# Peptides against a protein of PDB entry 5K2M: the designs that were tried, part 22

Target 1, 273 residues: chain A of PDB entry 5K2M
Amino acid sequence: MRIGITYTVLRREEMAIKERAGEFGEVVMLHEDDLLFPGNYDLDVVIIRNVSHFKALYTARLFESEGIPTVNSSRLIFEAGDKLFATLRLAGKVPVPEWKAALSEGGALRVPDSLGYPLVSKPVFGSWGRLLAKVNDRDSLEAVLEHRKWMKNPLYGIHYFQEFVEKPGRDIRSYVIGGEFVGAIYRYSNHWITNTARGGKAEPCSDPEVEELSVKAWEAFGEGALAIDIFESEKGLLVNEVNPNMEFKNAARVTGADMAGKLVEYAVEVAKT

## One batch from the design tools (peptide; aimed at target 1 T8 K18 V51)

Design b2_p14_5_s1 (made by RFdiffusion4, then SolubleMPNN; from b2_p14_5, 10 letters changed)
Fold by OpenDDE base, seed 3:
Structure b2_p14_5_s1 (fold): chain B 273 residues (1-273), chain A 14 residues (1-14)
Amino acid sequence: as target 1 above (273 residues)
Amino acid sequence: ELEEKERRLRERFF
């Protein structure tokens, strides 16, 4: 078995995936600069670890066009990596924060009539809490919409909003790979954006409701490896988003779960189907 | 070094 691993930078995750993949077969590390298509890749499966959502999506689709399966698939990356498309899948299976989408400024200005204030404005793409805005009033909404008009990427003209969820100074990140719950962590922050990439503390989360909800959230997509972001709210647990390009170094360290091994085992399964 | 590379990734890639 020959396992490809595409990457932008060798993080702790890519090092762990490489090490574990070496136990199952030959490992071919593919930096973004090595990726030319069409190519003649002698690989049974490719683990996609490109940092950019769009580079990961196109890389997966390009390997699939050569008959090489990917983890994650281009379908999963497309649906899970877009916050609006992910919400459309999740909302049919699990509790999610109340949301609205608008395709124009005039549509976006009516969002508060349904969700009230405060709102959260999100881009449909991007990670690490980039371009998240807490919108408390009409003046703040108008300012966010005005700034979006000057953004060159047409995807910034897709207006995605959520209700503002009051959280207990933390959120939950769980991991589901091939339908198996692998583990979960609490992510602590004094800011309403609870991302560990901004210096938050992580602790183990051992909650059967989180495990059940995480598996149900994965079943909304039905394949691959997902990190799942869950809010603790007054309404109970809410699935906020999923990530088909997970960082897991903090979760693996804190839980002791072999997330890299589970990802490789799943990729080996995909290669055999 | 690794943390600085990860920081630069968060700033450049989406």
Scores: peptide ipSAE 0.029, ipTM 0.701, DockQ to the pose 0.127
OpenDDE base, seeds 1, 2, 4, 5: peptide ipSAE 0.026, 0.027, 0.028, 0.029; ipTM 0.682, 0.690, 0.695, 0.696

Design b2_p14_5_s2 (made by RFdiffusion4, then SolubleMPNN; from b2_p14_5, 13 letters changed)
Fold by OpenDDE base, seed 4:
Structure b2_p14_5_s2 (fold): chain B 273 residues (1-273), chain A 14 residues (1-14)
Amino acid sequence: as target 1 above (273 residues)
Amino acid sequence: DLEKLNEELKKKFF
C-alpha cells in the first residue's frame, strides 16, 4: 500500500494523517510544488489535503485521470466544497436554512422579498467565514452587490443567500467518514460566525440527534470524509454546510476521536475497491 | 508558528 498525501502546509492534521498512514503502508508526502501532471505516480490512493478548494479539486481530478483514487474524490470536493451545490444535495435529505440563489443583481435585490432581513450573503466558495455578510437592510444588500461586481472571480457573480439563523452562541461541527459518525464538537463564539478558526472554543457534543442528522447529511453525497456544520435553531437542527477539506485538530483534541486514523482507514478501503 | 501560517493562509487561499 502506497499512500500519497497532498498538502499546501504541514498542519497538525497533515502530521497526524502522515503518522497514521505510516501504519498502513508507505507514505509519500506531496507538497503542491511537487505536483506536475501528467505524471508517473506509483500510488494506490491519495489523501487530498490542499488548503485551496480549487487546488484540492483539480489535484483530485488529475490523480483520478492517472487511475489513482482520491480521498476525497473530485466529485465530492466539487459538490460539497461549493456552498450552493452542497445546499442542493442537502436540501433533499435534511433540514437546511432557508436559502435563495440569484444569477444577477436584479435577481439578488428580490431575495429579501422571500427571506426577509436579516439575511446572510455567502460566496459559493471560500473558508473561515470569508466574505460572509450579515445583511440587515436594503442599503447593506446594495453595498454587498456593488462590491461583488469588482471582484475578479466570476463565481462572485453567483449570489447565494440564507436566512439569518439565531444560534445559542455556538454551532456544531460533526465529522462523518465513510458513512460512519466519528465525533462532534460545539464551537462557541460571541460573533454570529462561530468558526473556531476565529478563536472559538470547542467542547464535545454528544447528541444522538446530531449523530443521526450528520449521517443523513453525509448520505446526501454518499462518499468520502465530511465535516458538517449544524445550527441549533428555533426550528430544530439545521445543516448549514459541509466541508470536504476538514480541519479537525480541535475536534480530535476535544473528543479524543482518532479522526486521522479513520480518514486513513477509509483511504485504504478506497484503495482496495 | 503554525497558527500564524494558518492566519496567512486564511487570507491568501480560497
Scores: peptide ipSAE 0.016, ipTM 0.561, DockQ to the pose 0.118
OpenDDE base, seeds 1, 2, 3, 5: peptide ipSAE 0.014, 0.016, 0.015, 0.014; ipTM 0.534, 0.577, 0.559, 0.543; seed 5 fails the geometry check

Design b2_p14_5_s3 (made by RFdiffusion4, then SolubleMPNN; from b2_p14_5, 12 letters changed)
Fold by OpenDDE base, seed 5:
Structure b2_p14_5_s3 (fold): chain B 273 residues (1-273), chain A 14 residues (1-14)
Amino acid sequence: as target 1 above (273 residues)
Amino acid sequence: SLLEKEEELRKRFF
């Protein structure tokens, strides 16, 4: 077994994945600078750990073109890594926050007619809560839309909105790999954006409802390794988003779950199919 | 540090 690991920066996750992969075979670390296609790669599977969503997507697709399976697949990265496409998968399987998509400013201005205020403006791509805006009123909506016009990436012209969910000072991040629930954490924050990157405390989450919902959310995609962000709301648990390029260092530390091992085991399974 | 690198990543990559 020859396991490739593509990466941008060697994080704790990549170090743990490398270490665990060494138990199953030869490990080939592939920095982004090492990648050139078409190539003659002698690999049975590649674990995709590029930081950029698009770099990860294209890297996965390029290896797949060489007949080498990837974890995650380019399909999964594409569908799960786009907030709107992910919502389309999730909405048919699990409770999600109310959402609207608009493809023009004129359409976006009508979103409050359905969602009301406050609402959340999200870019369809990006991580760590970048360009999330809580939109409290018409003036704020107009401002967000105006700013989007001047952003260079055309994907900022895709207007994705979600209802503002009042959370109990925390959210949940769960992990499902190959359809198996691996673990979950609470992420505490005094800010409406609960990303642990902003100084939030993490604690273990042991809730059967979270486990069940997380597996169902994964089943909406049907493959790979996903981090799942879940909100506790007055309406119950809501799946907010999924991440096919998951960070898990905090969750692994807090839960004691062998997330890196589970990811490698799944990659080895994928290599054998 | 890994933390510094992580902060840089958040600023540079999407």
Scores: peptide ipSAE 0.018, ipTM 0.604, DockQ to the pose 0.126
OpenDDE base, seeds 1, 2, 3, 4: peptide ipSAE 0.016, 0.017, 0.017, 0.016; ipTM 0.586, 0.604, 0.594, 0.594; seed 3 fails the geometry check

Design b2_p14_5_s4 (made by RFdiffusion4, then SolubleMPNN; from b2_p14_5, 12 letters changed)
Fold by OpenDDE base, seed 2:
Parts: structure tokens; C-alpha cells; sequence
Structure b2_p14_5_s4 (fold): chain B 273 residues (1-273), chain A 14 residues (1-14)
């Protein structure tokens, strides 16, 4: 078996995936600079570890066009990696924060009539809490909308909003791979954005409700490897977002779970189907 | 090195 691993930067995750993949077969590391299509790649499966959502999406679709399955699939990356599309999947199966989408400034200005203040403005794409805004009032909403008009990417004109969820100084990140719950962590932060990429501490989360909810959230997509971001709210657990390009170094370190091994095992399963 | 690269990645990649 030949396992491809596409990457932008060799992180701890990519090193761990490479090491574990070596136990199952030949490992082919593919930097973004190595990727030309059509390429006639001799691979049984490709693990997609490109940092950019769009590069990951297109890379997956390009390998699939050559008959090579990917983990994650281009379908999953597309559906899960867009916050609005992910919300559309999740909202049918699990509790999510209240949300609104608007396709114009005039539509966006009416969002507070439904969600109230404070609300959260999110880009539909992007990671590490980039361009998240807590919008406390009308003036702040107008400022966010004005700035969005001058952003070059037309996807910034898709206005996605959530209710502001008060969190207990942390959130939960769980990991589900191939429908199996692998582990979860608390991510602590003094900021309303709790992402560990922004300097938060991670601690193990052992909660059966988190495990059950995480599996249900994964079932909204029905394939692949997902990190699931869960909020502890006054309304109970809410699934905020999912990530098909998950970082897991902190979670693996804190939980002791072999997330890289589980990802490789799933990729090996996908290669055999 | 890895941490500095992660900070740069936050700005460059969508």
C-alpha cells in the first residue's frame, strides 16, 4: 500500500501521520510544490494536510479525479470547511448556536432583529478565529459590514452571524474519525475566542455527553476525520463548527490518544474499499 | 521555529 500525505508545512501532526503511515506501507510525502495535475500518481490513498482550506479542497478533488481516494474527501472538505455549509449540515442533527445568513448589507442589517446583540460575525472560511467579530451594537455592525465591502475575496460578502454564546472561559474540541470518538479536550482562554492556536491551554475532557454529541455531529457529514468545536452554554452543549483539516497536537499530547494512528487506520480502510 | 511558522500561517493561508 502506498499512502500519500499532502502538506504545506511539516507540523507535529504531519510528522506523526508520516510515522504512523510508515507502519502500514510506503509513505509518499507531497509538498504543495510537488503537486502537478494530471500527475499519474501511484497511490492507494492520500491524506490531505494542506493548511489552506481551498488548497486542501482542490488537492482532494484533483486526486479523486485520478481515481485516488482522499482523507478527507473533497466533499467533506467542502461541506465541513465552510462554516455556513457546516451549520446547514449540523443544524438538522445537533444543537447549534442560533445563526443567520445574509447575502447583502441590507439583509445583514436586519440580523439583530432576529438574533439580538451581542452577535458574532464570522467569515464562512478561515481558521484560528481570523476575522471573528463580537458585534455589540449597531455601530459595530455597520463598521464590520463596511470593512467587508473592501475585502477582495467575494466570499467576505456572504454574511454569516451567530448569537454570542457566553462560555465558561473554555470550549471543547472533540475528534471523531471514521465515526469513532477518539478524544476531546477543553481549550481554556481568557478571551471569548478560546482556540488553542491563540495561546489557550488544553486539558482532557471526559464527558459522555460530549462523546455522544460529537458522534452525532460527525454523522451529519457521515465520513472522514473531523475536529468538532463544542460550546458549553446555558442552553446546554452546542456544536459551533467542525474542521476537516484538524490540528490535534495539543489534543494528542493531553489525552494520550493516538489521533495520527486513528487517522492513518481510517485512510487504510478507505484505501481498501 | 514551529511556533513562529504557525503564526505566519495564520496570516497567509485561507
Amino acid sequence: as target 1 above (273 residues)
Amino acid sequence: DLLKKEEELREKFF
Scores: peptide ipSAE 0.018, ipTM 0.619, DockQ to the pose 0.115
OpenDDE base, seeds 1, 3, 4, 5: peptide ipSAE 0.015, 0.018, 0.018, 0.018; ipTM 0.588, 0.612, 0.619, 0.610; seed 3 fails the geometry check

Design b2_p14_6 (made by RFdiffusion4)
Pose (drawn by RFdiffusion4):
Structure b2_p14_6 (pose): chain A 273 residues (1-273), chain P 14 residues (1-14)
Amino acid sequence: as target 1 above (273 residues)
Amino acid sequence: SWEEMERESYEREH
């Protein structure tokens, strides 16, 4: 059993994964510098841990082209990692915040007629709560759209919006791996953006409703290891997003759950074809 | 820095 781990830097998550994988077989640490294709790699499975979402997608696709299964797969990395594609997959399967998509500035200006104010603008490929905006009126919408327009990346031209959900000073992050619920936390903040990457704080979450909803959200994709974001609202739990390159150091510490071990166990199972 | 961390991470496993 040879288990590959692709990485950018060795965060706590990557170190814990490396250790757990060592109990099952030879670990081959693959920095981005070690990635060259086409190439001969002798691996039964690769765990994708690249920090760049896009580098993780392409390395997963490249290893798949060498006949080497990846966790997560290139398909899941793309579908689950893009807010719009992921919302299309979650819709009708679990409750989600109301959302709209527009393809131009003009189309985006009509979004408030459907969603109302306040509304949330976010990039389709983003993480760590970056470039999220709470838009309370037309002037703010025009400001966000004007800035997005001048940004170089054509992906900023895909305008994705959600109604603003009044959360109780926190949100929920849960983890489902291979269909098994492995844990959840609350992420608190005095700011409506609660990501731990922006200073949000982890606490254990033992709400049985989140376990079931988290499995249903995972079932919309039917594979892999997913970190799932959930909002509490006046209309019950809402699934906001799913994430295919999960961070969990605060979550594992707070809940005591072995998220790195469970990811590895799942990877060994996929390595058996 | 981020570039230093990348280098150190690479050297650690090589």

Design b2_p14_6_s1 (made by RFdiffusion4, then SolubleMPNN; from b2_p14_6, 9 letters changed)
Fold by OpenDDE base, seed 2:
Formats: C-alpha cells, structure tokens, sequence
Structure b2_p14_6_s1 (fold): chain B 273 residues (1-273), chain A 14 residues (1-14)
C-alpha cells in the first residue's frame, strides 16, 4: 500500500501520522510545493493535512479526480470546513447554538431582532478563533459590518451569527474517526474564545453524553475524521462546530489515545474500499 | 510555533 500525506508544515500531528502510516505501507510525504496536477500519482490513499481549508479542499478534489481517495474527502472538507454548511448538517441531528445567516448588510442589521444581543459574528471559514467578534450592541454590529465591506474575499460578505453561549471557562473537543469515538478533552481558557492554540490547558473528558453526542454529530456528515467542538451551556450540550482538518497533539498527549493510528487505520480502510 | 502557524494561516487566507 502507498499512502500519501499532503502538508504545509510538518507538525507533531503530521510526524505521528507519517510514523503510523509506515506500519501499513510505503509513505509518500507531499509538501504543497511538490503538488502539481494532473500528476499521475501512484497512491492508494491520500491523507490531507494542508493547513489552509481551501488548499486542503482543492488538493483533495484534485486527487479524487485522478481516482485516488482522500481522508478527508473533498465533500467532507467542503461541508464540515464551512461553519454555515456544517451548521446546516448538524442542526438536523444534534443541538446547536441558535444562529442566523444574512447575505447583505441590511439583512445582518436585522439579526438582533431574532437573536438579540450579545451575538457572535463568525466568518464561514477560518480557524483558531480568527475574526470572531462578540457583538454586544448596535454600534459593534455596524463596526463589524463596515470592516467586512473592505475585506477582499467575497466570503466575508456572508454574515453568519450565533447566540453568545456562556461557557464554564472551558469547552469540549472530541474526536470521531470512521464513526468511532476516539477521545475528548476539556479546553480551558479565561477568554470567551476557548482554543488551546491560544494558550489554553487541556484535560481528559470522560463523559458518556459527550461520546454519544459526538458520534451523532459525526453521523450528520457520515464519513471521515472530525474534531467536534461542544459547548457546555445552560441548555445542555451544544455542538458548536466541526473541523475536518483537526489538530490533535494536545488531545493525544492528554488522553493517551492513538489518534494518528486511528486516522491511518481509517485511511487504509478507505483505500481498500 | 503557534505564531508561525497563525502567520502562515493569514498568508494562506489572502
């Protein structure tokens, strides 16, 4: 078996994936600078680890066009990596924070009529809490909308809002690969944006309700490897977002779960199908 | 570093 691994930066996750993939066959590391299409690649499966959502999406689709399956698939990356599209999938299966989408400034200005304040403004793409804004009032909403008018990417004109969820100084990140729950962590932060990438601590999360909810959230997409972000709210557990290009170094360290191994095992299964 | 990843991510979103 020949396993490709695409990457932008060789992180701890990519090193772990490479090591575990070596147990199943030949590993071909493919930096973004190595990728040209059509390329006539001799690979049975490709694990997509590009940092950019869009580069990951297009890389996956390009390999698929050559008949090579990818983990994750371009479909999953597209559906799960867009916060609005992910919400559309999740909302039919699991509890999610209340949300609104608007396609104009005029529409966005009416969002508080439905959700009230405070709101969270999110771009539909991006990671690590980038361009998240807590919108407490009308003046803040107008400022966010004004700034977005001058952003170059037209996707910033898609206005996605959530209710602000009060969290107990932490959130939950769980991992589901091929429909199997692999593990979960608490991510602690003194900031309303709980991301371990911003200096938060991680602890193991062992909760059967989290496990069940995580599997249900994964089933909304029905394939691949997902990190799932869950809020502990006054309304109960809420699935906030999913990530089809997950970081797992902290979760693997804290839980002892073999996340890289599970990802590779799933990729091998995909290659055999 | 996380800062390098953030910098890279900002460059890639451009």
Amino acid sequence: as target 1 above (273 residues)
Amino acid sequence: SLEELRRLSRLLDK
Scores: peptide ipSAE 0.012, ipTM 0.409, DockQ to the pose 0.072
OpenDDE base, seeds 1, 3, 4, 5: peptide ipSAE 0.000, 0.000, 0.000, 0.000; ipTM 0.325, 0.316, 0.281, 0.283

Design b2_p14_6_s2 (made by RFdiffusion4, then SolubleMPNN; from b2_p14_6, 10 letters changed)
Fold by OpenDDE base, seed 5:
Structure b2_p14_6_s2 (fold): chain B 273 residues (1-273), chain A 14 residues (1-14)
Amino acid sequence: as target 1 above (273 residues)
Amino acid sequence: SLEELIELSRLLDK
């Protein structure tokens, strides 16, 4: 068994994955600078750990073109890594925050007629709460839309909105790998954007409802390794988003779950399929 | 560090 691991930066997650992968076979670390295609890669599976969503997507697709399966697959990275496409998968399977998508400024200006205020503006791509805006009124909506016009990436012209969900000073991040629930954490923050990347405290989450909902959310995609962000709302649990290129350092530390091992085990299963 | 990753991500999104 030869296991590739693609990466941009050697993080704690990549170190843990490398260590665990070494127990299953030969490990080939592949920095982005090492990747040229087409190539003659002698690998049974590749674990994709590129930091950039798009680099991860293209790297996965390039290995797949060489007949080498990836974890995650390019399909999963594409669908789960886009907030709108992820919502389209999730909405029919699990509770999600109310959402609207608009393809123009004129369409976006009508969103409050359905969602009301406050609402949240999100880019369809991006991590760590970048470019999230709480929109409290018409003036703020107009300002967000105006700023989006001047952004270079055309994807910023895709307007994705959610209802603002009042949270109890925390959210939940769960992990599902190969359909198995691996663990979950609470992420505490005094800010409406809850992220451990912004100095939030993490604590273990042991809730059977979270476990069940997390598995159902994963089943909406049907493959791979996903981190799942869940809100505790007045309406109950809501699946906010998923991440196909998950960070798990804090979750592994807090829960004691062998997330790296579970990821490698799943990659080995994929290689054997 | 996480700060370095955030900065890297900002650079990669350009």
Scores: peptide ipSAE 0.014, ipTM 0.515, DockQ to the pose 0.071
OpenDDE base, seeds 1, 2, 3, 4: peptide ipSAE 0.013, 0.015, 0.013, 0.010; ipTM 0.524, 0.524, 0.513, 0.498; seed 2 fails the geometry check

Design b2_p14_6_s3 (made by RFdiffusion4, then SolubleMPNN; from b2_p14_6, 10 letters changed)
Fold by OpenDDE base, seed 3:
Structure b2_p14_6_s3 (fold): chain B 273 residues (1-273), chain A 14 residues (1-14)
Amino acid sequence: as target 1 above (273 residues)
Amino acid sequence: SFAELVAESRALVK
């Protein structure tokens, strides 16, 4: 078996994936600079680890066009990596924060009529809590909308909002690979954005309700490897978002789960299908 | 309770 691994930066995750993949066959590391299409790639499966959502998406689709399956698939990356598209999948299966989407400034100005204040403005793409805004009032909403007009990417004109969820100074990140729950962590922060990339602490999470909800959230997509972000709230657990290009260094360290091994095992299964 | 969980979480990050 020949396993490709596409990457932008060789992180601890990519090193672990490479090491585990070597137990199953020949590993071909493919930096973004090595990728040209159409190409004659002799690979049974490709594990997609490009940092950019769009680079990951297009890389997956390009390999698929040559008959090589990918983990994750371009379909999964497309649907899970967009916050609005992910919400559309999740909302039919699991509890999610209340949300609204607007396609114009005029539409966006009416969002508080449904969600009230405070609300959260999110771009539909991006990671590490970039361009998240807690909007407390009308003046703040107008300011956010004004700034969006000057952003060059037309996707910033897609206005996605959520209710502000009061969290207990933490959130949950769980991992589901091929439908199997692998593990979960708490991410602690004094800031309303609890992502560990912003200096939060990670602790193990062992909660059967989290496990059940995480599997259900994965079933909304029905394939691949997902990190799932869950909020604890006064109204119970809410699935906030999913990530089809998961970082797991902290989670693997804290839980002891072999997330890299589970990802490789799933990729090997995909290759054999 | 949710309130207790908030209190515990705040204590942990100090």
Scores: peptide ipSAE 0.279, ipTM 0.867, DockQ to the pose 0.015
OpenDDE base, seeds 1, 2, 4, 5: peptide ipSAE 0.241, 0.252, 0.115, 0.265; ipTM 0.843, 0.852, 0.766, 0.856

Design b2_p14_6_s4 (made by RFdiffusion4, then SolubleMPNN; from b2_p14_6, 9 letters changed)
Fold by OpenDDE base, seed 5:
Structure b2_p14_6_s4 (fold): chain B 273 residues (1-273), chain A 14 residues (1-14)
Amino acid sequence: as target 1 above (273 residues)
Amino acid sequence: SLEELRRASRALDR
């Protein structure tokens, strides 16, 4: 068994994955600078840990073109890594926050007619709550839309909105790998954007409802390793988003779950299929 | 961390 690991930065997660992968076979660490395609890679599977969503997507697809399976697959990275495409998978399978998508400023200006205020404006791509805006009124909506016109990436012209969900000063991040629930944490923050990468504290979450919902959310995609962000709302649990390129350092520390081991085990299973 | 990643590469989209 030869296991590739692609990476941009050697984080705690990549170190843990490398260590665990060494128990299953030969490990080949592949920095982005080491990658050239087409190539002759002698690998049974590749674990994708590139930081950039798009680099991860293209790296996965390039290995797949060489007949080498990846964890995650390019399909999963594509569908789960886009907030709108992820919502399309999740909707009808699990409860999600109310959402609207608009493809123009004129369309976006009608979103409050359906969702009311406050709204949350999200780019369809990005991490750590980048470019999230709480839109409390018409003036704020117009300002967000105006700023988007001057952004260079055309994907900023795809307008994705959610209802604002009032949270109890925390959210939930769960982890599902190969259809198995691995663990979950509460992420505490005094800000409406809860994220441990922004200084939020993490605590273990042991809730059977979270476990069941997390597995159902994973089943909407049907493969791979996902981090799942869940809100506690007055309407019950809502699946906000998923991440196919998950950070798990804090969750592994807090829960004691062998998330790196579970990821490697799943990659070995993928290599054998 | 987010801060460590920002220091390493400002051009990353995720």
Scores: peptide ipSAE 0.024, ipTM 0.493, DockQ to the pose 0.080
OpenDDE base, seeds 1, 2, 3, 4: peptide ipSAE 0.013, 0.018, 0.020, 0.000; ipTM 0.395, 0.479, 0.501, 0.295

Design b2_p14_7 (made by RFdiffusion4)
Pose (drawn by RFdiffusion4):
Structure b2_p14_7 (pose): chain A 273 residues (1-273), chain P 14 residues (1-14)
Amino acid sequence: as target 1 above (273 residues)
Amino acid sequence: AWEEKAEEDYEEEH
């Protein structure tokens, strides 16, 4: 059993994964510099841990082209990692915040007629709560659209919006791996953006409703290891997003759950074809 | 700092 781990830097998550994988077989640490294709790699499975979402997608696709299964797969990395594609997959399967998509500035200006104010603008490929905007009126919408327009990346032209959900000073992050619920936390902040990457704080979450909803959200994709974001609202729990390159150091510490171990166990199972 | 850390990690694993 040879288990590959692709990484950019060795965060705590990557170190814990390396250790757990060592109990099952030879670990082959693959920095981005070690990635060259086409190439001969002798691996039964690769755990994708690249920090760049896009580098993780392409390395997963490249290893798949060498006949080497990846966790997570290139398909899941793309579908789950893009807010719009993921919302299309979650819709009708679990409750989600109301959302709209537009393809131009003009189309985006009509979004408030459907969603109302306040509304949330966020990039389709983003993480760590970057470039999220709470838009309270037209002037703010025009300001966000004007800035998005002048940004170089054509992906900023895909305009994705959600109604603003009044959360109780926190949100929920849960983890489902291979269909098994493995844990959840609350992420608190005095700010409406609660990511731990922006200073949000982790506490254990033992709400049985989140466990069931988290499995249903995972079932919309039917594979892999997903970190799932959930909002509490006046209309019950809403699934906001799913994430295919999960961070969990605060979550594992707070809940005591072995998220790195469960990811590895799942990877060994996929390594057996 | 980020590129330095990446190089250190690379050297450690090699």

Design b2_p14_7_s1 (made by RFdiffusion4, then SolubleMPNN; from b2_p14_7, 10 letters changed)
Fold by OpenDDE base, seed 4:
Structure b2_p14_7_s1 (fold): chain B 273 residues (1-273), chain A 14 residues (1-14)
Amino acid sequence: as target 1 above (273 residues)
Amino acid sequence: ALEELRELQRLLDK
């Protein structure tokens, strides 16, 4: 078994994945600078750990074009890594926050007619709450839309909005790999963005409803390794988003779950199919 | 942690 691991930065996650992969076979670390296609890669599977969503997507697709399966697949990265496409998958299977999408400023200005205020503006791509805006009024909406016009990436012209969900000072991040629930954490923050990467605390989450919902959310995609962000709302649990390029250092530390091992085990399984 | 986040955000924009 020859396991490739693509990466941008050697984080704790990549180190853990490398270590666990070494138990299953030969490990080939592939920094982004090492990647050139087409290439003659002698690999049975590649674990995709590129930081950039698009770099991860294209890296996965390039390996797949060489007949090498990836974890995650380019399909999963594409569908799960786009918040709107992910919402389209999730909405048919699990409760999600109310959402609207608009393809123009004129369309976006009508979103409050349906969602009201406050609402949340999200880019369809990105992580760590980057470019999330709590939009409390018309003036704020206009400002967000104006700024989006001047952003170079055309994907910023895709306007994705959610209802603002009142959370109990925390959210839930769960992990599902190959359809198996591997663990969940609470992420605490006094800010409406509860991401632990912004200095939030993590605690174990042992809730059977979270486990069930997480598996159902994963089933909306049907493959790979996903981190799932869940809100505790007055309406019950809501699946906010999924991440096909999951960080898990805090979750692994807090839960004791062998997330790196589970990811490698799944990659080995994928290599054998 | 904040510095790491800023670095990762810069990488996401590339």
Scores: peptide ipSAE 0.016, ipTM 0.542, DockQ to the pose 0.069
OpenDDE base, seeds 1, 2, 3, 5: peptide ipSAE 0.014, 0.015, 0.016, 0.015; ipTM 0.539, 0.541, 0.545, 0.560

Design b2_p14_7_s2 (made by RFdiffusion4, then SolubleMPNN; from b2_p14_7, 12 letters changed)
Fold by OpenDDE base, seed 3:
Order: structure tokens, then C-alpha cells, then sequence
Structure b2_p14_7_s2 (fold): chain B 273 residues (1-273), chain A 14 residues (1-14)
């Protein structure tokens, strides 16, 4: 078996995936600079670890066009990596924060009539809480919308909003790979954006309700490896978002779960199908 | 770690 691994930066995750993949077959590391299409790739499966959502999406689709399966698939990256498209999959299967989408400024100005204040403005793409805004009033909403007009990417004209969820100074990140729950962590922060990438503490989460909800959230997509972000709210657990390009170094360290091994095992099974 | 995260964040914009 020949396992490709595409990457932008060799992180702790990519090192662990490489090491574990070497136990199953020959490993071919493919930096973004090595990728040209159409190509003659002798690979049974490709693990996609490109940092950019769009680079990951196009890389997956390009390998699929050569008849090589990918983990994750281009379909999963497309549907899970966009916050609005992910919400559309999740909303019919699991509890999610109340949300609205608007396609114009005039539409966006009516969102508080349904969601009230405070609300959260999110871009449909991006990571680490970039361009998340807590909007407390009309003046703040107008300011966010004004700034969006001058952003060059047309995707910033897709206005996605959620209710503001009061959290107990933490959120949950769980991991589901091939339909199996692998583990979960609490991410602590004094800021309303609870991301360990900004210096937050991580602790293991052992909660059967989190496990059940995480599997149901994965089943909304039905394939691949997902990190799942869950809020503890007054209404119970809410699935906030999913990530098809997951970081897991903190979760692996805190839980002791072999997340890299589980990802490789899943990729090997995909290669055999 | 923070510098790597900032670099990764810049790469997400491309």
C-alpha cells in the first residue's frame, strides 16, 4: 500500500500521521510545491493535511479526478469546511445554535428581528475565531456590515449569524473518525472565543452525552474524520461547527488517544473499498 | 507556537 500525505507545514499532527502510516505501507510526503495536475501518482489513498480550506478542497478533488480516494473527500471538505453548509447538514440531525443567513446588507439588518441581541457574526470560512464579532446592538451591526463591504473576497458578502451562547468559560472539542468516537477535550478560556490556539488550557472530557452527540453530528455527513465543536448551553449541548482539517495535538496529549493511528487506519480502509 | 499559528492563519487567506 502507498499512502500519500499532502501538507503545507509539517506540524506535530503531520509527523504523527507520517510515523503511523509507515506501519501500514510506503509513505509519500507531498508538499504543496510538489503538487501538479494532471499527474501520474502511484498512490492507493491520500491523507489531506493542507492548511488552507480551499487548497485542501481542490487537492482532494484533483486526486479524486485521477481515481485516487482522499481522506477527507472533496465532498466532505466542501460541506464541513463552510460554516453555513455545515449548519445546513447539522440542523436536521442535532441541536445547533439558532442561526440566520442573509445575502445582502438590507437582509442582514433584519437578522436581530429574529435572533435578538447579542448575536455573533461569522465568516463562512476561516479558523481560530478570525473575524468573529459579538454584536451587542444596532450600531455594532452597522459597523460590522460596513467593514464587510470593503473586504475583497465575495464570500464576506455572505452574512452568517448565530445567537450568542453563554458558555461556562469553556467549550468541547470532540473527534469522530470513520464513525468511531476517538476522544474529547474541554477548552478553557476567559474570553467568549474559547480556542486553545490562543493559549487556552485543555482537559479530558469523559461525557457519554458528548460521545453520543458527536457521533450523531458525524452521521450528518456520513464519512471521514471530523473535529466537532460543542457548546454547553442553558438549552443543553449544541453543535457549533465541525472541522474537516482538524488539529489534534492538544487532544492527543491530554486524552492519550491515538488520533493519528485512527486517521491512518481509516485511510487504509478507504483505500480497500 | 504563536508564530506558527499566525503563519498558518496567513496561509488560510490564500
Amino acid sequence: as target 1 above (273 residues)
Amino acid sequence: ELELLRELERLLDK
Scores: peptide ipSAE 0.016, ipTM 0.559, DockQ to the pose 0.071
OpenDDE base, seeds 1, 2, 4, 5: peptide ipSAE 0.015, 0.016, 0.016, 0.014; ipTM 0.497, 0.555, 0.544, 0.554

